# Peptides against a protein of PDB entry 5K2M: the designs that were tried, part 22

Target 1, 273 residues: chain A of PDB entry 5K2M
Amino acid sequence: MRIGITYTVLRREEMAIKERAGEFGEVVMLHEDDLLFPGNYDLDVVIIRNVSHFKALYTARLFESEGIPTVNSSRLIFEAGDKLFATLRLAGKVPVPEWKAALSEGGALRVPDSLGYPLVSKPVFGSWGRLLAKVNDRDSLEAVLEHRKWMKNPLYGIHYFQEFVEKPGRDIRSYVIGGEFVGAIYRYSNHWITNTARGGKAEPCSDPEVEELSVKAWEAFGEGALAIDIFESEKGLLVNEVNPNMEFKNAARVTGADMAGKLVEYAVEVAKT

## One batch from the design tools (peptide; made by RFdiffusion4, then SolubleMPNN)

Design b1_p10_1_s3 (from b1_p10_1, 6 letters changed)
Fold by OpenDDE base, seed 5:
Formats: structure tokens, sequence, C-alpha cells
Structure b1_p10_1_s3 (fold): chain B 273 residues (1-273), chain A 10 residues (1-10)
């Protein structure tokens, strides 16, 4: 078996995936600079680890066009990597924070009539809590909308909002690969944005309700490897978002779970399908 | 990478 791994930066995750993939076959590391299409790739499967959502999406589709399956698939990257499209999948299967989408400033200004204040403004794309805004009042909403008008990417004109969820100073990140729950962590932060990349502590999460909810959230997409962000709220557990290009170094360290091994095992199964 | 991420809003 020949396993491709596409990447932008060789992180701890890519090193671990490479190491585990070597146990199953020949590993071909493919930096973004090595990728030209159409090409003659002799690969049974490709693990997509490009940092950019769009580069990951297009890379996956390009390999698929040559008959080479990818983990994740271009379909999954597309649907899970967009916060609004992910919400549309999740909302039919699991509890999610209350949300609204608007396609204009005039529509966005009516969102508080339904969600109230405070609310959270999110871009439909992006990672690490970038461009998240807690909107406490009308003046703050107008300011966020005004700034969005001057952003060059037309996707900033898609206005996605959630209710503000009061959290107990933490959130949950779980991992589901091929429909199997692999592990979960608590991410602690004194800020309303709980991201371990910003210096938050991580602790193991062992909760059967989190495991069940995480599997159900994965079933909304029905394939691949997903990180799942879950909130503990007064309403119970809420699935906030999913990530089809997950970081797992902190979760693997804290839980002891072999996230890289599970990802490679799933990729090998996909190659044999 | 940071410049690419900044350019895409990522």
Amino acid sequence: as target 1 above (273 residues)
Amino acid sequence: MEELLKGLGE
C-alpha cells in the first residue's frame, strides 16, 4: 500500500501520521510545492493535512478526480469546514446553539429580534477563534457589520450568528474517526473563547454523554475524521462546530489516545473500499 | 503560512 500525506507545515500531527503510516506501507510525503495536476500519482489513498481549508478542499478534489480516495474527502471538507454548512448538518441530528444566518446587513440587523443579546458573530470559514465577536448590543452589531463591508473576501458578506452560550470556564473537544469515538478533552480558559492554542489547559474528558453525542454528530456527516467542539450549557450539551482538518497533539498527549494511528487505520480502510 | 492565513482570513 502507498499512502500519500499532503501538508503545508510539518507539525507534530503530520510527523505522528507519517510514523504510523509507515507501519502499513510506503509513505509519500507531499508538500504543497510538490503538487501539480493532472499528475501521475501512484497512491492508494491520500491523507489531507494542508493547513488552509481551501487548499485542503481543492487538493482532495484533485486526487479524487484521478481516482485516488482521500481522508478527509472533498465532500466532508466542504460540508464540515464551513460553519454554516456544518450547522445545517448538525441541527438535524444533535442539539446545537440557536443560530441565524443573514445574506445582507439589513437581514443581520434583525437577528437580535430572534436571538436576543448577547450573541456571537462568526465568519463561515477560519480557525482558532479568528473574527469571533461577542455582540452585546446594537452599537456593537453595527460596528461588526461595518467592518465586514471592508473585508475583501465575499464570504465575509455571509452573516452567521449564534446565541451566546454561558460556559463553565471550559469547553469540550472530542474526536471521532470512522464512526469510532477516540477521545475527548476539556479546554479551560478564562476567556469566552476557549482555545488551547491561546494558552488554555487541557484535561481528559470521560463522559458517556459526550461520547454518545460526539458519535451522533459524526453521523450527521457519515464519514471521515472529525474534531467536535461541544459546549456545556444550562440547556445541556450543545455541538458548536466540527473541524475536518483537526489538530490533535494536545488531545493525544492528555488522553493517551493514538489519534494518528486511528486516522491511518481509517485511511487504510478507505483505500481497500 | 501566516501570510497565507492572513490573506484568506484564516
Scores: peptide ipSAE 0.008, ipTM 0.501, DockQ to the pose 0.108; fails the geometry check
Fold by OpenDDE base, seed 3:
Structure b1_p10_1_s3 (fold): chain B 273 residues (1-273), chain A 10 residues (1-10)
Amino acid sequence: as target 1 above (273 residues)
Amino acid sequence: MEELLKGLGE
C-alpha cells in the first residue's frame, strides 16, 4: 500500500494523517511544488489536503485521470465545496435553511419578496465566513449587489442567499467519514458568524439527533469525508453547509475522536476497490 | 503563510 498525501502547509491535521498512514503502508508526502502532470505516480490512493478548494479539486481530478483514486474525489470536492451545489444535494434529504439563487441583479432584488429580511448573502465559494453579509434592508442589499459588480471573478455574479437563522450563540460541526459518524462539537461565538478560527470555544456535542442528521447529510453525497455545519433553529436542526476539505485539530482535541485514523482507514478502503 | 493558516484553522 502506497498512500500519497498532497498538502500546501504541514498542519497538525497533515502530521496526524501522515503518522496514521504510516501504520498502513508507505507514505509519500507531496507538496504542491512536487505536483506536475501528467506524471508517473506509483500510488494506490491520494489523500487530498491542499488548502485551496480549487487546487484540491484540480489535484484530485489530475490523479483520477491517471487511474489513482483520491479522498476526497474530485466529484465530491466539486459538489460539496460549492455552497449552491451542496444545497441542491442536501435539500433533497435533510432540512436546510430557506434559500434563493439569482443569476442577475434584477433577480437578486426580488429575493426579499420570498425570504424577507434579514437575509444572508454568501458567495458560492470560499471559507471562514469570507464575504458573508447579513442583509437587514433594501439599502444593504443594493450595496452588496453594487460591490459584486466590481469583483473580477465571474462566480461572484452567482447570487446565493439564505434566510437568517437565529442561533443560540453556537453552531454544530460534525464529521462523517465513509458514512460513519466520527464526532461533533459545539462552536461558541458571540458573533452571528460562528467559526472557531475566530477565537470561539469548542465543546463536545453528544446528541443522537445530530448523529442521525449528519449521516443523512453525508448520504446526500454518498462518498468521502465531510465536515457538516448544523444550526440549532426554532424549526429544529438545519444543515447549513458541508466542507470536503475539513479541519479537525480542535474537534479531535475536544472529542478525543481519531479523525486522522478514520480518514486513513477510509482511504485504504478506497484503494482496495 | 503558516501563521495565516493557523489563524484560519479550527
Scores: peptide ipSAE 0.000, ipTM 0.415, DockQ to the pose 0.610; fails the geometry check
Fold by OpenDDE base, seed 2:
Structure b1_p10_1_s3 (fold): chain B 273 residues (1-273), chain A 10 residues (1-10)
Amino acid sequence: as target 1 above (273 residues)
Amino acid sequence: MEELLKGLGE
């Protein structure tokens, strides 16, 4: 078994994945600078750990074009890594925050007619709460839309909105790999953006409803390794988003779950199919 | 970008 690991930065996650992968076979670390295609790679599977969503997506697709399966697949990265596409998958399977998509400013200006205020503006791509805006009123909406016009990436012209969900000063991040629930954490924050990347406290989450919902959310995609963001709301649990390129160092630390091992085990299974 | 990524790590 030859296991590739693509990466941008050697983080704790990549180190743990490398270590666990070494138990199953030969490990080939592939920094982004090492990746040229076509490359005629001699690998049975590649674990995709590129930081950039788009780099991860294209890297996965490039390996797949050479007949090498990836974890995650380019399909999963594409569908799960876009907030709107992920919502489209999730909405038919699990409760999600109320959402609207608009393809123009004129359409976006009508979103409050359905969602009301406050609402959340999200880019369809990106992580760590980047370019999330709580929009409290019309003036704020107009400002966000104006700024989006001047952003060079055309994907910023895809207007994705959610209802603002009042959360109990935390959210939930769960992890499902190959359909198996691996663990979950609470992420605490005094800010409406609860992402642990902003210095929030993490604690273990042991809730059977979270486990069940997390598996159902994973089943909306039906493959791979996903981190799942869940909100505790007045309406119950809501699946906010999924991440096909998950960070898990804090979750692994606080839960004791072998997320790196589970990811490698799944990759080995994928290599055998 | 690396410093930003370090600050953005879960």
Scores: peptide ipSAE 0.005, ipTM 0.433, DockQ to the pose 0.564; fails the geometry check
Fold by OpenDDE base, seed 4:
Structure b1_p10_1_s3 (fold): chain B 273 residues (1-273), chain A 10 residues (1-10)
Amino acid sequence: as target 1 above (273 residues)
Amino acid sequence: MEELLKGLGE
């Protein structure tokens, strides 16, 4: 078994994955600078850990084009890593926040007619809560839309909105790998954006409803390793988004779950199919 | 945090 691991930065996650992968076979660490295609890669599977969503997506697709399976697959990265495409998958299986997509400013200006205020503007791509806006009124909506016109990437012209969900000062991040629930944490924040990248306390989440919902959310995609962001709302649990390029250092630390081991085990299974 | 942001910018 030869296991590739692509990476941008050696984080705690990549170090843990490397260590666990070494128990199953030969490990080949592949920095982004090492990735040239077409190439002669002698690998049974590649674990994709590139930080950029797009770099991860293209890296996965490039290995797949050479007959090497990836974890996650380019399909999963594409569908799960885009907030709108992920919503399209999730909405058929699990409760999600109310959402609207608009393809023009004129369409976007009508979104409040359906969602009301406050609403959340999201780019379809990006991590760490970047370019998330709580839109409280018409003036704020117009400002967000005006700014988007001047953004160079055409994907910023895709207008994705959600209802604003009131949360109890926390959200839930769960982890499902190969259809198995691995663990969950509460992420505490005094800000409406609860992402741990902005700092926050993490605590174990042991809730059977979270476990069940997390597995159902994973089943909407049907493969790979996902982190799942869940809101506790007045309407019950809502699946907000999924991440096919999960960070798990805090979750592993807090829960004691072997996230890296489970990811490697799944990659080894994928290599054998 | 800065190094993580640099990897996201390009």
Scores: peptide ipSAE 0.006, ipTM 0.473, DockQ to the pose 0.146

Design b1_p10_1_s4 (from b1_p10_1, 4 letters changed)
Fold by OpenDDE base, seed 1:
Structure b1_p10_1_s4 (fold): chain B 273 residues (1-273), chain A 10 residues (1-10)
Amino acid sequence: as target 1 above (273 residues)
Amino acid sequence: MEEFLKSLGE
């Protein structure tokens, strides 16, 4: 078996994936600079580890056009990596924070009529809490909308909002690969954005309700490897978002779970289908 | 911050 691994930066995750993939066959590391299409690649499966959501999406689709399956698939990356599209999948299966989408500034200005204040403005794409805004009042909403108007990417004109969820100084990140729960962590932060990329500390989470909810959230998509972000709220557990290009170094370290191995095993199964 | 953003390939 020949396993491709695409990447932007060789992180701890990519090193672990490479090491475990070597146990199953020949590993071909592919930096973004190595990717030209059409390319007639001799690979049985490709594990997508590009940092950029869009580069990951297009890389996956390009390999699929060569008849090579990817983990994750371009379909999953597309649907899970967009916060609005992910919400559309999740909302029918699991509890999610209340949300609204508006396609104009005039529509966006009416969002507080239903969600109230404070609310959270999110871009539909992006990672590590980039361009998240806690909107406490009308003046702040107008400011966010004004700034979005001058951003060059037309996707910033898609206005996605959530209710502000009061959290107990932490959130949960769980991992589901091929429908199997592999582990979860608490991420602690004094800031309302609890992402570890912003200085959050990780601890193991052992909660059967988290495990069950995580699997149900994965089933909303029905394939691949997902990190799932869950809030502990006064209303109970809420699935906030999913990530089809998961970071897991902290989770692997604190839980001892072999997330890289599980990802490779799933990729091998995909290759054999 | 700029170096970090460049490393993201965005």
Scores: peptide ipSAE 0.006, ipTM 0.449, DockQ to the pose 0.153
Fold by OpenDDE base, seed 3:
Structure b1_p10_1_s4 (fold): chain B 273 residues (1-273), chain A 10 residues (1-10)
Amino acid sequence: as target 1 above (273 residues)
Amino acid sequence: MEEFLKSLGE
């Protein structure tokens, strides 16, 4: 078996994936600079580890066009990597924070009539809490909308909002690969944006309710490897978002779960279908 | 940029 691994930067995750993949066959590391299409690649499966959502999406689709399956698939990356499209999948299967989408400034100004204040403004794309805004009042909403008009990417004109969820100083990140729950962590932060990449502490999460909810959230998409972000709210557990480009170095460290091994095993299964 | 990206995680 020949396993491709596409990457932007050789992180701890990519090193672990490479090591585990070597146990199953020949590993072909493919930096973004090595990728030209059409390329006539001789690979049985490709594990997509590009940092950019868009580069990951296009890389996956390009390999698929040559008949090579990818983990994750371009379909999954597309649907899970967009916060609005992910919400559309999740909302039919699991509890999610209350949300609204508007396609104009005039529509966006009416969102508080449904969600109230405070609310959270999110871009539909992006990672690590970039361009998240807690909007406490009308003046703040108008300011966010005004700034969006001057942003060059047209996707910033898609206005996605959620209710502000009060959290107990932490959130949960779980991992589901091929429908199997692999592990979960608590991410602690005193800021309303909980993210360990921003200096938050991680601890193991062993909660059967989190495990059950995580599997159900994965089933909304029905394939691939997902990191799932869950809030502990007054309404119970809420699935906030999913990530098809999962980072797991902190989760693997604190839980001891073999995230890289599980990802490779799933990729090998995909190659055989 | 590379070292910065390597430092990122969940």
Scores: peptide ipSAE 0.000, ipTM 0.415, DockQ to the pose 0.803; fails the geometry check
Fold by OpenDDE base, seed 5:
Structure b1_p10_1_s4 (fold): chain B 273 residues (1-273), chain A 10 residues (1-10)
Amino acid sequence: as target 1 above (273 residues)
Amino acid sequence: MEEFLKSLGE
């Protein structure tokens, strides 16, 4: 078996994936600079680890066009990596924060009529809590909308809002690969945006309810490897978002779960189908 | 690039 691994930066995750993939066959590391299409890639499967959502998406689709399956698939990357499209999948299966989407400023200005304040403004794409705004009032909403008008990417004109969820100083990041729950962590932060990249402490999360909810959230998409962000709210557990390009070094370290191994095993299964 | 990614909060 020949396993490709596409990457932007050789992180601990990519190193671990490479190492585990070597147990199953020949590993072909493919930096973004190595990728030209159409190509003559002799690979049975490609694990997509490009940092950019869009680069990951297009890379996956390009390999698929050559008959090479990817983990994650371009479909999954597309649907899970867009916050609105992910919400559309999730909302029918699991509890999610209340949300609204608007396609114009005029529409966006009416969102508080439904959701109230405070709101969270989210871009439909992007990672690291980038361009998340807690919108406490009309003035701040107008400011966010005004700034969006001057942003060059037309996707910033897609206005996605959630209710602001009060969290207990943490959130949950779970991992589901091939429909199997692999592990979960608490991410602690004093900021309303909980991200381990922003200096949050990670601790193991062992909660059967989290496990069940995580699997159900994964089933909304029905394939691949997902990190799932879950909020502990006054309303119970809410699935906030999913990530089809997950970082797991902290989770693997804290939980001891072999996330890289599980990802490779799933990729091998995909290669055999 | 890694430092840049860190600066972006990844």
Scores: peptide ipSAE 0.005, ipTM 0.441, DockQ to the pose 0.319; fails the geometry check
Fold by OpenDDE base, seed 4:
Structure b1_p10_1_s4 (fold): chain B 273 residues (1-273), chain A 10 residues (1-10)
Amino acid sequence: as target 1 above (273 residues)
Amino acid sequence: MEEFLKSLGE
């Protein structure tokens, strides 16, 4: 078994994945600078750990074009890593926050007619809560839309909105790998954006409803390794988003779950298929 | 490190 691991930065996650992969076979670490295509890669599977969503997506697709399966697959990265496309998958299977998509400023200005205020503006791509805006009124909406016009990437012209969900000062991050629930944490924050990358505390989450919902959310995609962000709302649990390029160092530390091992085991299974 | 990673996450 030859396991590739693509990466941008050697984080705790990548180190753990490397260590566990070594138990199953030969490990080939592939920094982004090492990746040229077409290439002559002798690998049975590649674990995709590029930081950039787009680099991860293209890397996965490039390996797949050479007959090498990836974890996650380019399909999963594409569908799960785009907030709107992920919502389209999730909405058919699990409760999600109310959402609207608009393809123009004129369309976006009508979103409050359906969702009301406050609402959340999200870019369809990006991580760590970048460019999330709580839009409390018309003036704020107009400002967000105006700024988007001047952003260079045309994807910023895709207007994705959610209802603002009141949360109890925390959200839930769960992990499902190969359809198996691996663990979950509460992420605490005094800010409406509860991302641990912004200094939030993490605690173990042992809730059977979270486990069940997480598996159902994973089933909306039907493959791979996903981190799942769940809100505790007055309406019950809502699946906010999924992440096909998951960070898990905090979750592994807090829960004791072997996230890296489970990911490697799944990759080995994929290689054998 | 976290800020650096955030800068790469496009």
Scores: peptide ipSAE 0.006, ipTM 0.444, DockQ to the pose 0.176

Design b1_p10_2_s1 (from b1_p10_2, 8 letters changed)
Fold by OpenDDE base, seed 3:
Structure b1_p10_2_s1 (fold): chain B 273 residues (1-273), chain A 10 residues (1-10)
Amino acid sequence: as target 1 above (273 residues)
Amino acid sequence: SEVERLQNLE
């Protein structure tokens, strides 16, 4: 068994994945600078750990073109890594926050007629709550839309909105790999954007309802390794988003779950299929 | 961080 691991930065996660992969076979570390295509890669499977969503997506697709399966697949990265496309998959299986999409400024200005205020403006791509805006009124909506006109990436012209969900000062991040629930954490923050990357504390989450919902959310995609973000709302649990390129160092530390081992085991299964 | 910089290039 020859296992490739693509990476941009050697983080704690990549170190753990490398260590666990070494127990199953030969490990080939591939920095982004090492990736040229077409190429003759002698690998049975590749674990994708590129930091950039688009770099991860294209890397996965390029290996697939060489007949080498990837974890995650390019299909999963594409669908799960776009907030709107992920919502389309999730909405068919699990409760999600109420959402609207508009393809023009004129359409976007009508979103409050359905969602009301406050609402949340989200880019369809990006991480760590970047460019998330809580929109409290018409003036704020107009300002956000005006600023979007000057952004260079055409994807900023895709207007994705959610209802603002009141949370109890925390959210939940769960992990499902190959259809198996691996673990979950609470992420605490005094800010409406709850993210451990912004200095939030993490605690173990042991809730059977979270476990069941997380597996159902994974089944909306039907493959791979996903981190799942869940809100505790007055309406019950809501699946907000998923991440096909998950960070797990804090979750592994807090829960004691072998996230890296589970990811490698799944990659080995994919290689044998 | 370097990770933050690279994620901003998404």
Scores: peptide ipSAE 0.034, ipTM 0.763, DockQ to the pose 0.177
Fold by OpenDDE base, seed 1:
Structure b1_p10_2_s1 (fold): chain B 273 residues (1-273), chain A 10 residues (1-10)
Amino acid sequence: as target 1 above (273 residues)
Amino acid sequence: SEVERLQNLE
C-alpha cells in the first residue's frame, strides 16, 4: 500500500501521521510545492493535511479526479469546513446555537430582531477565531458590516451570525474518526473565544453525553475524521462547529488517545474500498 | 506563527 500525505507545514500531527502510516505501507510526503495536476500519482489513498481550507479542498478534489481517494474527501472538506454549510448539516441532527444568515447589509441589520444582543459575527471560512466579533449593540453591528464591504474576498459578503453563548470559561473539543469516538478535551480560556491555539489550557473530558453527541454530530456528515467543538450552555450541550482538518497535538497529549493511528487506520480502510 | 500567516493567506 502507498499512502500519500499532503502538507503545508510539517507539524507534530503530520509527523505522527507519517510515523503511523509507515506501519501500513510506503509513505509519500507531498509538500504543496510538489503538487501539480493533471499528474500520474501512484497512490492508494491520500491523507490531506494542507493548512489552508481551500488548498485542502482543491487538493482533495484533484486527487479524486485521478481516481485516488482522500481522507478527508473533498465533499466532507467542503461541507464541514464552511461554518454555514456545516450548520445546515448539524441543525437537523443535534442541538446548535441559534443562528441567522443574511445575504445583504440590509438583511444583516435585521438579525438582532430575532437573535438579540449580544450576538457573534463569523466569517463562513477561517480558523482560530479569526474575524469573530462579539456584537453588543447596533453601533458595533454597523461597524462590522462597514468593514466587511471593503474586504476583497466576496465570501465576506455572506453574513453568518450566532447567538452569544455564555460558557463556563471553557469549551469542549471532541474527535470522531470513521464514526468512532476517539477522545475529548476541555479547553480553558479567560476570553470568550476558547482556543488552545490562542494559549488555552487543555484537560481530558470524560462525559458520556459528550461522546454520544459527538457521534451524532459526525453522523450528520457520515464520513471522515472530524474535530467537533461543543459548548456547555444553560440550554445544555450545543454543537458549535466541526473541523475537517483537525489539529490534535494537545488532545493526543492530554488524553493519551492515538489519534494519528486512528486516522491512518481509517485511511487504510478507505483505500481498500 | 508561520501557520497563522499561511492561514491568513487564504
Scores: peptide ipSAE 0.033, ipTM 0.760, DockQ to the pose 0.143
Fold by OpenDDE base, seed 4:
Structure b1_p10_2_s1 (fold): chain B 273 residues (1-273), chain A 10 residues (1-10)
Amino acid sequence: as target 1 above (273 residues)
Amino acid sequence: SEVERLQNLE
């Protein structure tokens, strides 16, 4: 078996994936500079670890066009990596924060009529809480909307909002690979944005309700490897978002779960299908 | 971080 691994930066995750993949066959590391299409790739499966959401998406689709399956698939990356598209999948299966989408400034200005204040403005793409805004009032909403007009990427003109969820100084990140719950962590932060990439501390989360909800959230997509962000709210657990390009170094360290191994095992299964 | 920059710009 020949396993490709695409990457932008060789992180701890990519090193772990490479190591575990070596137990199953020949590993071919593919930096973004190595990716030219159409190409003659002799690979049974490709694990997508590009840092950029868009590069990951296009890389996956390009390999699929060559008849090579990817983990994650371009479909999953597309649907899960866009916060709005992910919400559309999740909302029918699991509890999610209340949300609104608007396609114009005029529409966006009416969002508080239904969600109230405070609300959260999110870009539909991006990682580590970038360009998240807690919008406490009308003036703040107008400012966010004004700034979006001057952003180059037209996707910033897609206005996605959520209710502000009061959290107990933490959130939950769980991991589901191939429909199997692998593990979960609490991420602690004194800031309303809880992310370990921003200096949050991680602790293991052992909660059967989290496990059940995580699997259900994964089932909304029905394939691949997902990190799932869950809020503890006054109205119960809410699935905030999913991540088809997961970081797991902190979770693996804290839980002891073999996340890299589970990802590789799933990729091998995909290759054999 | 460099990773963060790459995620947004590329």
Scores: peptide ipSAE 0.034, ipTM 0.763, DockQ to the pose 0.134
Fold by OpenDDE base, seed 2:
Structure b1_p10_2_s1 (fold): chain B 273 residues (1-273), chain A 10 residues (1-10)
Amino acid sequence: as target 1 above (273 residues)
Amino acid sequence: SEVERLQNLE
């Protein structure tokens, strides 16, 4: 078994994945600088750990073009890594925050007619709460939309909105790999954005409802390794988003779950199919 | 972090 691992930065996650992968076969670390295609890579599977969503997506697709399966697949990265596309998958299977998408400023200005205020403006791509805006009123909405006009990436012209969900000072990050629930954490923050990457604390989450919901959320995609963000709302648990390029160092530390091992085991399984 | 920087640039 030859396992590739693509990466941008050798993080704790990549180190753990490398270590566990070594138990199953030969490990080939592939920094982004090493990636040239077509490359005729001699690999049975590639674990995609590029930091950039788009680089991860394209890297996965490029390996797939050479007949090498990836974890995650380019399909999954595409569907799960876009907040709107992910919502489309999720909404058919699990409770999600109320959402609206608009393709123009004129359309976006009508979103409050459905969602009301406050609402949350999200880019369809990005991580760590970047460019998330809590929009409390019309003036704020107009400002966000005005700023989006001047952003160079055309994807910023895709307007994705959610209802503002009142959370109990935390959210949940769960992990499902190959359909198996691996673990979950609470992420605490005094800010409405609860991402641990912004200095939030993590605690173990042991909730059967979270586990069940997480698996159902994963089933909306039907493959791969996903981190799942869940809100505790007045309406119950809501699946906010999923991440096909998950960070898990904090979750692994806090829960003791062998996330790296589970990821590698899944990759080995994929290689054998 | 370097990761944050890279993600912001890409």
Scores: peptide ipSAE 0.032, ipTM 0.760, DockQ to the pose 0.176

